# Peptides against a protein of PDB entry 5EIB: the designs that were tried, part 157

Target 1, 366 residues: chain A of PDB entry 5EIB
Amino acid sequence: VDLEPGTMDSVRSGPFGQIFRPDNFVFGQSGAGNNWAKGHYTEGAELVDSVLDVVRKESESCDCLQGFQLTHSLGGGTGSGMGTLLISKIREEYPDRIMNTFSVMPSPKVSDTVVEPYNATLSVHQLVENTDETYCIDNEALYDICFRTLKLTTPTYGDLNHLVSATMSGVTTCLRFPGQLNADLRKLAVNMVPFPRLHFFMPGFAPLTSRGSQQYRALTVPELTQQMFDSKNMMAACDPRHGRYLTVAAIFRGRMSMKEVDEQMLNVQNKNSSYFVEWIPNNVKTAVCDIPPRGLKMSATFIGNSTAIQELFKRISEQFTAMFRRKAFLHWYTGEGMDEMEFTEAESNMNDLVSEYQQYQDATAD
Target 2, 366 residues: chain A of PDB entry 5EIB as posed
Amino acid sequence: VDLEPGTMDSVRSGPFGQIFRPDNFVFGQSGAGNNWAKGHYTEGAELVDSVLDVVRKESESCDCLQGFQLTHSLGGGTGSGMGTLLISKIREEYPDRIMNTFSVMPSPKVSDTVVEPYNATLSVHQLVENTDETYSIDNEALYDICFRTLKLTTPTYGDLNHLVSATMSGVTTCLRFPGQLNADLRKLAVNMVPFPRLHFFMPGFAPLTSRGSQQYRALTVPELTQQMFDSKNMMAACDPRHGRYLTVAAIFRGRMSMKEVDEQMLNVQNKNSSYFVEWIPNNVKTAVCDIPPRGLKMSATFIGNSTAIQELFKRISEQFTAMFRRKAFLHWYTGEGMDEMEFTEAESNMNDLVSEYQQYQDATAD

## One batch from the design tools (peptide; made by RFdiffusion4, then SolubleMPNN)

Design b2_p18_2_s2 (from b2_p18_2, 5 letters changed)
Fold by OpenDDE base, seed 3:
Structure b2_p18_2_s2 (fold): chain B 366 residues (1-366), chain A 18 residues (1-18)
Amino acid sequence: as target 1 above (366 residues)
Amino acid sequence: PVPQPFATHGKPALKPKP
C-alpha cells in the first residue's frame, strides 16, 4: 500500500515481487507530501476502503487469522497518516485480532523533513490506542549502528533497511517455525506486554559485524548474548541502562546448545539484574530455532520492553513542543481537515505514556 | 541545507552525522 505508485513498481520489480498478488497492490497517485493529515483525512481516506477490501479478502482466505503486521514510517505522511488510519479501521473491523507494527521512528540525522515530529507524535497517539505490539525501529539508532558498529562511512537507506529486514526476520522466527516460544502473535503479546499501553519494543539483532572484522569474529552463544544486550546494539535510540526491562524475549537461530543458551541467558540476567524489574516473574523468554538466517551460522534477535523507551518518546515530544509552541506549519494540517486540538491530545497521550513508563521504572516489589 | 518542512525522503545516501 502506498499513496505513490513508484513504491509499488519497485516492489513488483524486486526479487520477491512475484510473491504478492497483483490485486494486493493498492496505491494512490498524489502522495501525502510528508503530511500526516493528508495521509489520515484526505488522500489516505480516499484509498483506505480499497485497502480494507483487500484486507477482508486476504483475511477470509486465512485458515487461522492471528492478526495483522504493518510496516510503516512515522516521519512521512503515508506510513504515518494512512498507516494509522488503516490500523484504526482494521481494529474496528477485527477487534479480536492482534495488531502488530514495525514502526520506523524519524530522526533529524537521517531526514531533513521538519514536520517529522508532528507526524510521529500524531502516529504514536494512534499506536498507543490501536496496536497490541509495536517494534520501535529508530532511524537514529540504525544510522549509529551502521556508522559505529558496521563501520559504514556513508550509510544508505539500503544499509538501514538491511538491519530492519534482519530484525523483522528475527522477531517473526517463532511465527514461521513450529514448536517455538511465542508461536503466535497473541502469545507474544501475553509474554511481552504486561500493561496494555506499554507495548513498544526495543528490538536488536546479533551478530552485527563490520566487513573488516567478519574474518576474526567467532559466532558463539556468549558473543551473541553479549552483543544482543549491548546498549549500542539496540535499534531504538535508548540506553536500557537508563531504565528497567519489564519483559525480554531472545530468539536464537542456528545449531547451538540449548544448555549453553540457557546458561548465557541466566548469566546476562544476573549481571544486569538492576536493569530488570523484580516484580515480573519469569520476564525473560528464550527461544532456539535450529534454522539459521541466510548467510549466518547463528543469530540472536532481541525484543525488549524497557522503560528506557521513554527516551525515544521524550526526544519526539521535545521536538514536537518546540514547533507546536510556534504554531509552525499547523495550517498545512488544519487545511486537510485536522483540528489543532488533535495535536494537543496526541502530545498529552505521549506524555502520559512517558509518565507510565517512569512509574513502572520506579516501582518496587512491595 | 535549510531543513524543509515537507522535504522528500528516500534518498539513496543518508545525511552525514554532525
Scores: peptide ipSAE 0.036, ipTM 0.550, DockQ to the pose 0.018
Fold by OpenDDE base, seed 1:
Formats: sequence, structure tokens, C-alpha cells
Structure b2_p18_2_s2 (fold): chain B 366 residues (1-366), chain A 18 residues (1-18)
Amino acid sequence: as target 1 above (366 residues)
Amino acid sequence: PVPQPFATHGKPALKPKP
């Protein structure tokens, strides 16, 4: 789905374009122009019914519909505005199904789109209410991983998107291979989301290795475990050491000893015990899949529900507030049928989410 | 070999912000 045709042509001409049904390409002509309100109330609202018809058709073809997965950007107009409209409409029609998102967070390091803080804040407001699970994939963290860890002097969108694809492949491993922990979206939600609004995940992927060091790096369970819990390996630009993990899932892939995985996972929890809440018992879950990802012998994927994710929302909120106080570009949104009050409500709800994460960070066991 | 994500085959570089 897109409000621009050129993205669909890029998918069709891509190496996997043939895996998608031609009729499942729904697209507009005008785009959203990086305006959330165009995505949500005008251009996106004109296209949403055509998308819902495809969603219904594909849902009816499922033997057992677990839920939906949306991949979108929060900085743009289509992914943010139309994506959140689509989430709302799907949730209205399928209230008993899991809504999962891969939400790409904007960063000034990656984009020059000045209105990204508005689009992101308005999107987060919708995601808090209308998703059950949201993987926060932060373009700032992706850029920093590319530059620092992978030693790329000039990161590209191709580069960032490969980290995204590796992460998405990792977190969906349990859904794609039978007999594992979190084998369905609902079990993932039950294990990862102790509080309904606190469903924003910090993903991570190991191994991350620069081209020049690949030949010298052993892929071992201890190294995967150590890298997976390293703050520099998080796909969200927050430091887990500034918060507490509510819940964690670790998904190992490849031929390895389950005993060694359990020993290393216990060791890393014990070393990092101050960064976990003590009042959620058994809050770390581990899965092992014998099937490695393509081109790797072993990998580990991390899913963290951490109160440190508030750093990401604070960054967006600070950028939003700095623009909103100046009423910068508001006429672009109000001209598409938005009220200025919707900005204030979205800012308030994001600040409430930050306060809720802080409350659970400061909570002690009685 | 870790699939190096980053074969930038023809995709424009992100403008390095200074």
C-alpha cells in the first residue's frame, strides 16, 4: 500500500515482486507530501476502503487468522497518517485479532523532513490505543549501528533497510517455525506486554559485524548473547541501562546447545540484574530455532520491553514541542481538516506514556 | 560470512549531516 505509485513499481521490479498478488497492490497518485493529515483524513481516507477490501479477501483465505502486521514509517505522511488510519479501521473490524507493527521512528540524522516530529507524535498517539505490539525501529539507532558497528562511512537507506529486514526476520522466527516459544502473536503479547499501553519494543539483532572483521569473529553463543544485550546493538536509540526491562525475549537461530543458551542467558541476566524489574517473575523468555538465517551459521534476535524506551519518545516530544510552540507548518495539517487540539491531545498522550514508563521504572517490589 | 547488509548497490547515500 502507498499513496505514490513509484514505490509499488519498485516492489514489483524487485527480486521478490512476484511473491505478491498483483491485485494486492493498492496505491494512490498524489502521495501524502510528508503530511500525516493527508494520509489520515484526505488522500489516505479516499484509498482506505480499497485497502480494506484486500485485507478482507486475504483474511478470509486464512485457515487461522492470528492478526495483522503493518510495516510503516512514522516520519512520512503515508506510513504515518494512512498507516494509523488503516490500523484503526482494521481494529474496528477485527477487534479480537492482534495488531502488530514495525514502526520506523524518524531521526534528524537520516532525514531532512522538518515535519517528522508532528507525523511521529500523531502516529504514536494512534499506536498507543490501536496496537497490541509495536517494534520501535529507530532510524537514529540504525544509522549509529551502520556507522559505528558496521564501519560504514556513508550509510544508505539500503543499509538501514537490511538491518530492518534482519530484525523483522529474527522477531518473526517463532511465528514461521513450529514448536517454539511465542509461536503465535497472542502468546508473544502475553509474554511481552504486562501492561496494555506499554507495548513498544526495543529490538536488537546479533551478530552485527563490520566487513573487515567478519573473518576474525567467531560466532559463538556467548558472543551472540553479549552483543544482543549491548546498548550499542539496540535498534531503538535508548540506553537500556537508563531504565528497566519489564520483559525480554531472545530468539536464537542455528545449531547450538540449548544448555549453553540457557547458561549464557542466565549469566547475562545475573550480570544485568539491576536493569530488570524484580517484581515480574520469569520475565525473560528464550527460544532456539535450529534453522539459521540465510548466510549466517547462528544469530540471536532480542526483543526488549524496557522503560528506557521513554528516551525515544522524549526525543520526539522535545522536537514536537519546539515546532508546535512556534505553530510551524500547522496550516498544512489544519487545511486537511485537523484541529490544533488533536496535536495537543497527541502530545499529552505521548507524555502520559512516558510518565507511565517512568512509574514502572521507579516501582519497587513490596 | 555475515550477510553484510550494506552492499549499497546503486542506492543513494544518506546525506552525511555534518
Scores: peptide ipSAE 0.000, ipTM 0.428, DockQ to the pose 0.017
Fold by OpenDDE base, seed 2:
Structure b2_p18_2_s2 (fold): chain B 366 residues (1-366), chain A 18 residues (1-18)
Amino acid sequence: as target 1 above (366 residues)
Amino acid sequence: PVPQPFATHGKPALKPKP
């Protein structure tokens, strides 16, 4: 789905374009122009019914529909505005199904789009209410991984998208291979989301390898485990040491000892016990899949529900507030049918979410 | 480049770090 045809043509002409049904390419002509309101109330609203017809058809063809996975950006107009409209409409029609998102968070280090904090704040408001699980993929963290960790002098969208694809492949491992922990979206939600609103995940991946670095570093289980808990490996620009983990999942892939994995996972928890909440028992889950990712002998994917994610929302909120106080570009949103009240409600709900994360960070066992 | 409030054409390029 896109409001621009050129994106769909790029997917269709790509190496995997033929795996998608031609009739499942739903696209507009005008684009959202990085305006959330165009995505949500105008251009996206004209296209949403045709997307829902395809969603219904594909849902009816499923033997066992677990839920939906949306991949979108929160800085743009289509991914943010139309993406959240689509989430709302799917939630209305399928209230008993899991809504899972891979939400790319905007960063001023990656994009020159000034209104990204509006699009992100308006999107986060919708995600708080209408998703069950959201992977926060922060373009700032992805850029910093590419530049600092992978030593890429000039990171590209191709390099960022490689990290995203590796992470998405990692977190979906349990859904794609039999006999795994979190084998369905609902079990993942039950294990990862102790409080309904606190469903924003910090993903991480190990090993971090650049495109074309043929260094078959045979990472060991200890090295994978250590890298997953390193703040530099997080795909969200938050320091886990500034918060507490509510829940963690680790997905190991490749031929390794389950015993060694369990020992290393216990050791890393014990070493970092101050960074876990004490009042959620058995809050770390570990899975091992014998099938490695393509081109690696082994990998590990991290999913953290951490109160440190509030740093990401605070960053967006600060940027939002700095623009909104000036009413900067607001008329371009209100001209598409938005009220100024929706900006205030979205800001409030995101600040409430930050306060909730802080409350649970400071909570002790009674 | 001047910061763009809205994209006029396509996705913005990655901002080169200076």
Scores: peptide ipSAE 0.035, ipTM 0.553, DockQ to the pose 0.018
Fold by OpenDDE base, seed 4:
Structure b2_p18_2_s2 (fold): chain B 366 residues (1-366), chain A 18 residues (1-18)
Amino acid sequence: as target 1 above (366 residues)
Amino acid sequence: PVPQPFATHGKPALKPKP
């Protein structure tokens, strides 16, 4: 789905364009112009029914519908505005199904779109209420990985999208291969989300590899485990040492000893025990899949529900507040049918979420 | 570059860090 045809043509002409049904390409002509309100109330609202018709048709063809997975950007108008409209409409029609998102968080390091903090804040307000699980894929973190770790002087969207694809492949491993931990979206939510509003995940991946690098370093289980818990391997720009893990899932891929994985996972938990909440028993889950990712001998994917994710929301909130206090660009949103109060409500709900993460960070078992 | 409120997405390359 897009409000512009050119992105759909790029997917259709791509090496995997043939895996999608032609009738499942739903697109507009005008785009959202990086305006959340165009995506949510105008251009997106004109297209939403055509998307829902496709969603219904594909849902009826499922033997067992678990839920929905949305991949979207929170900095743009289409992914943010229309994406959150779709989430709301799908939630209304399928209230018993899991809503999962891969939400790409904006960064001023990646984009020149000044209104991205508005689009992100308005989106997070919707995601708090209408999703069951959200993978926070932060363009700040992706850029920093490309620049600092991968030594890419001028990162491309191709480089960022490679990291996104590796992360998405990692976190979906348990859904794609039988007999794994968290084999369905509902079990993932039950294991990862102890409190309904605290459903924002910090993903991480090891080994970090550039698309241009054919030399995949063979890592050991200890190296994978250590890198997976390193803040430099997180796809969200948060330091786990500034918070506490509520829950963790670790997904190892490739031929390795389960015993060695369990020993290394115990060692990393013991070494980092101060960064876990003590009042959630058995809050670390481990899976091992014998099938490695393509081109790698082994990998590890991390899913963290950490109170440190508040650093991401604080960064967006600070950028939002700096623009909103100046009433910068508000007329472009209000001109599409938004109320100025929706900005204040979205800011409030995101600040409440930050406060809730802080309360659980400071909570003791005593 | 001058920040644009509604800059076009889909740039082939990202900004180099200064």
Scores: peptide ipSAE 0.041, ipTM 0.567, DockQ to the pose 0.018

Design b2_p18_2_s3 (from b2_p18_2, 7 letters changed)
Fold by OpenDDE base, seed 5:
Parts: C-alpha cells; structure tokens; sequence
Structure b2_p18_2_s3 (fold): chain B 366 residues (1-366), chain A 18 residues (1-18)
C-alpha cells in the first residue's frame, strides 16, 4: 500500500515483485507530502476502504488468522498517517486478532524532514492504543550501526533496509518454523508484554560484522550472546543499562548446542542481573531454530521489552515540544482537518507512557 | 534554506555523518 504509484512500481519491478498478487497493490496518486494528516484524514481516508477490501479477502483465505503485521515509517506521511489509520480500522473490524508493527522511528541524523517529530508523536499515540506488539526500529541506531560497526563511510537507505530485513527475519523466525517458542503472535504477546501499554520492543541482531572483518570472525554461541546484549547491536537508540528489562526473548538460528546456549544465556543474565526486573519471574525466553539465515552459519536475534525505550520517546517528545510551542507548521495539519487538541492528546499520552516505563523501572518486589 | 517540510521531492537523502 502507498499513496504514491512510484513506490509500487519499484516493488513490482524489484527482485521479489512477482511474489505479491497484482490485485493486492493498492495505491494513490497524490502522496501524503510528509504530512500525517494527509495520510490519516484526507488522501489516506480516500484509499482506506479499497485496502480494507483486500485485507478482508486475504483474511478470509487464511486457514487460521493470527493477526496482522504492518511495516511502516513514522517520519513520513503515508506510513505514519495512513498506516495508523489502517491499524485503527483493522482493530475495529478484528478486535480479537493481534496487531503487530515494525515501526521505523525517524532521526534528524538520517532525514531533513522537519515535521518528523509531529508525524512520529501522532503515530506513537495511535500505536499505544491500537497495537499489541511494536518493534521499534530507530533510523539513528541503524545509521550508527552502519557507520560504527559495519564501517560504511556513507550509509544508504539500502544499508539501513538490510538491517531492517535481517531484524524482521530474526524476530519472525518462530512464526515461520514449527516447534519454536512464541510460535504464534498471541504467545509472543503473552510472553513479552506484561502490561498492555508497554508493548514497544528493542530488537537486536547478531552477528553485526564489517565486510573487511567477516573472514576473520569465528561465529560462536558466546560471541553471539555477548553481542546480542550489547547496546551497540540494538536497533533502537537506547542504552539497556539506563533501564531494566521487563521481558526478553532470544532467538538463536543454526546448528548449535542447546546446552551451550542455556549456559551462555544464564551467564549473561547473571552478569547483567541489575538490568532485569526481579519481580517478573522467568522473564527471559530462549528459542533455537536449526535453520540458519542465508549466508550465515548461525545468528541470534534479540527482542527486549526494556524501560530504557523511554529514551527514544523522550527524544521524540523533546523535538515535538520544541516545534509545537512555536506552532511551527501546525497550519499544514489543521488545514487537512486536524484539531490542535489531537497534538496535545498525543503529547500527553507519550509523556504518560514515559512515566509508566519509569514507574516499572523503579518498582521493587515488596 | 530550511527544506520545505511538505515539498513533493523524493525520499530525503541520508545525511553524511560529519
């Protein structure tokens, strides 16, 4: 789905364009112009019914519908505005199904789009209420990984999207292969989300290795485990050491010793025990899938529900507040039928979410 | 010039890290 035809043509002409049904390409002509309100109330609202018709048709063809997965950006107008409209409409029609998102967070290091803090804040407000699971993929973290870890001098969207694809492949491993932990979206939510509003995950991937160093690196379970818990391998620009893990899932892929995995997972928890909440028993889950990713002997994917995610929301909130106090560009949103109150409600709900994460960070077992 | 926030121009280029 897109509000621009050129994106759909790029997907269709791409190396995998033929895997999608032609009838499942729904697109507009005008685009959202990086405006959340165009995506949500005008251009997106004109297209939403035609998307819902496709969603219904595909849902009816499922033997066992678990839920929905949306991949979108929060900095643009289509992914943020129309994406959150679709989430709302799908939630209304399928209230008993899991809503899962891969939400790409904007960064001023990656984009020059001045209104990204508005689009992100308005989107997060919708995601808090209408999603069950949200993987926070931060363009700042992706850029820093590309530059610092992968040693890419000039990171591209292709390089960032490669990290996104590796992360998405990792976190969906249990859904794609039978006999795994979290084999369905509902089990993932039950294991990862102790409190309904606290469903924002920090994904991480290992190995992250520069092209020049790949030939010299042995892939071992200890090295994968160490890197998976390293803040430099997080796809969200948060330091887990500034918060506490509520829940963790670790997904290992490849042929390895389950005993060695269990030993290393116990060792990393014991070394980092101060960074876990003590009042959630058995809050670390581990899965091993014998099928490695393409081009690797083994990998590990991390899913963290950490109170450190508040650093990401604080960053967005600070940028939002600095613009909103000046009413900067506000007329571009209100001109599409938005109320100024929706900005204040979105800011409030994000600040409440930050406060909730802080409360659970400071909570002790009584 | 501050980029026009709603300029119809394509995906913004990634900023090179200074």
Amino acid sequence: as target 1 above (366 residues)
Amino acid sequence: PVPQPFATHGAPALKPKA
Scores: peptide ipSAE 0.000, ipTM 0.325, DockQ to the pose 0.017
Fold by OpenDDE base, seed 1:
Structure b2_p18_2_s3 (fold): chain B 366 residues (1-366), chain A 18 residues (1-18)
Amino acid sequence: as target 1 above (366 residues)
Amino acid sequence: PVPQPFATHGAPALKPKA
């Protein structure tokens, strides 16, 4: 789905374009122009019914519909505005199904789009209410991983999207292979989301290794376990050491000892016990899938629900507030039928979410 | 009061510790 044809043509002409049904390409002509309001109230609203018709058709073909997975960006107008409209409409029609998102967070390090903080804040407001689980994939963190860890001097969108694809493949492992922990979207939500609004995850993938160091790195369970809990390996730009994990899932892939995995997972929890809440019993879940990812002998994927995710929302909120106080570009949104009140409501709800994370961070068993 | 994780929709917001 896009409000521009060029992205759909790129997908269709790509190496995997044939895996999608031609009739499932729904696109507009005008684009959203990086405006959330165009995505949500005008151009996106004209296209949403055509998308819902495809969603219904594909849903009816499912023997057991678990829910939906949306992949979108929060900085752009289509992914943010139309994506959140689509989430709302799907939630209205399928209230008993899981809404899962892969939400790409904007960063000034990656994009010069000045209105990204508005689009992101307006989107987060919708995601808080209408999603059951959201993977926060932060372009800031992806850039930093590419530059610092992968030693890429000039990271590209291709390099960032490679990390996104590895992460998406990792977190969906249990959904794609039988007999695993979190084998369905509902079970993932039950294990990962202790409080309904606190459903924003920091993902991580291991191994991440620079091309020059690949030949010297052993792939071992201890090294994977150490790397996936490293703050520098998080694909959300927050430090887990500044917060506490509410819940964690670790998904190992490849031929390895389950005993060694359990020992290493216990060791990392014990070493980092101060960074976990003590009042959620059995809050770390581990899965082992014998099937490695393509091109690796083994991998580990991390899913963290941490109160440190508030650092990401604070960054967006600070950028939003700095523009909104000046009424910068507001006429682009109000001209599409938005009220200034909706900006204030979205800012308030995101600040409430930050306050909720802080409250659970400071909570003790006593 | 100890937070009640995995409570149904509408779990009361924890009171901030004073």
Scores: peptide ipSAE 0.046, ipTM 0.490, DockQ to the pose 0.086
Fold by OpenDDE base, seed 2:
Structure b2_p18_2_s3 (fold): chain B 366 residues (1-366), chain A 18 residues (1-18)
Amino acid sequence: as target 1 above (366 residues)
Amino acid sequence: PVPQPFATHGAPALKPKA
């Protein structure tokens, strides 16, 4: 789905374009122009019914529909505005199904789009209410991983998208291979989301190795375990050391000892016990899949529900507030049928979410 | 040039690191 044809034509003509049905390419002509309101109330609203018809058809073809997975950006107009409209409409039609998102968070280090804080805040408001699971993929963190860890001098969208694709492949491992922990989206939600609104995940992937260091790294379970818990490998620009993990899932892939995985996972929890809440029992889950990802002998994918994610929302809120106080570009949204009240409601709900994360960070066992 | 609030064409380019 896109509001621009060019992206769809690029996917269709690409090396994997043939994996999608031609009729499942739904696209507009005008684009959203990075305006959430165009995505949500105008251009996106004109296209949404044609998307829902495809969603219904594909849902009816499922023997066992678990839920939906959306991949979108929160800085743009289509991914943010139309993506959240689509989430709302799917939630209305399928209220008993899991809504999962891979939400790319905007960063001023990656994009020059001035209105990204509005698009992100308006999107987060919708995601708080209408998703069950959201992977926060921060373009700032991806850029920093590419530059600092991968030693890429000039990171590209291709390099960022490689990290995203590796992460998406990792977190979906349990859904794609039988006999795994979190074998369905609902089990993942039960294990990862202790409180319904606190469903924003910090993903990570290991191994992350620079081209120059590949010759010197043995892929070992201890190294994977250490790397996936390192704050520098988080794909959200938050420091887990500034918060507490409510829940964690680790998905190991490749031929390895389950005993060694369990020992290393216990060791990392014990070493970092101050960064976990003590009042959620058995809050770390580990899965091992014998099938490695393509091109690697082994990998680990991390999913963290951490109160440190509030740093991401605070950053967006600060940027939003600095623009909104000046009413900067507000007429571009109100001109598409938005009320100014929707901005204040979205800001309030995001600040409430930050306050909820802080409350659970400061909570002690009774 | 004044930063355009909205993209006129396609996805924004990655900022070149200064």
Scores: peptide ipSAE 0.008, ipTM 0.393, DockQ to the pose 0.018
Fold by OpenDDE base, seed 4:
Structure b2_p18_2_s3 (fold): chain B 366 residues (1-366), chain A 18 residues (1-18)
Amino acid sequence: as target 1 above (366 residues)
Amino acid sequence: PVPQPFATHGAPALKPKA
């Protein structure tokens, strides 16, 4: 789905364009112009019914519909505005199904689109209310991984998208291979989301290796475990040491000893015990899949529900507030039929979410 | 080296209404 036709042609001409049905390419002509309100109230609203018709048709073809997965950006107009409209409409029609998102957070390191903080804040407001599980894929973190860890002097969107694809492949491992932990979206939600609004995940991936270091790197369970819990491998720009883990899932892939995995996972928990809440028993879950990702002997994927995710929301809120105090660009949103009050409501709800994370961070076992 | 922003596609922050 897109509000511009050119993205569909890029997907269709790509090496995997043939895996999608031609009729499932729904696209507009005008685009959202990086405006959330165009995506949500005008251009996106004109296209949403055509998308819902496809969603219904594909849902009826499922033997067992678990839920929906949306991949979108929060900095643009289409992914943010139309994406959140789609989430709302799908939730209205399928209230008993899981809504899962891969939400790409904007960063000034990646894009010069000045209105990204507005689009992100308005999107987060919708995601708090209308998703069950949200993977926070932060362009700040992706850029920092590319630059610092991968040693890419000039990261590209292709380099960032490679990390996104590795993460998506990692977190969906349990859904794609039978007999794994969190084998369905609902079990993932039950294990990862202790409180309904606190459903924003920090994903992480290992191994992340620069091209120059690949030949010298041993892929071992201890090395994967250490890197998976390293803040530098988090795909959200948060330091887990500034918060507490509510829940964690670790997905190992490749032929390895389950015993060695369990020993290393216990060791990393014990070393980092101060960074876990004590009042959620058995809050770390581990899965091992014998099938490695393509081109690797082994990998580990991390899913963290941590109160440190508030650092991401604070960053967006600070950027939002700096522009909103000046009423910069607001007329582009209000001119699409949006109320200025929705900006204030979205800012308030995101600040409430930050306060909720802080409350659970400071909570002690009585 | 200090991280530099990506080269943007040169699109304006918002497309004007047609």
Scores: peptide ipSAE 0.000, ipTM 0.394, DockQ to the pose 0.023

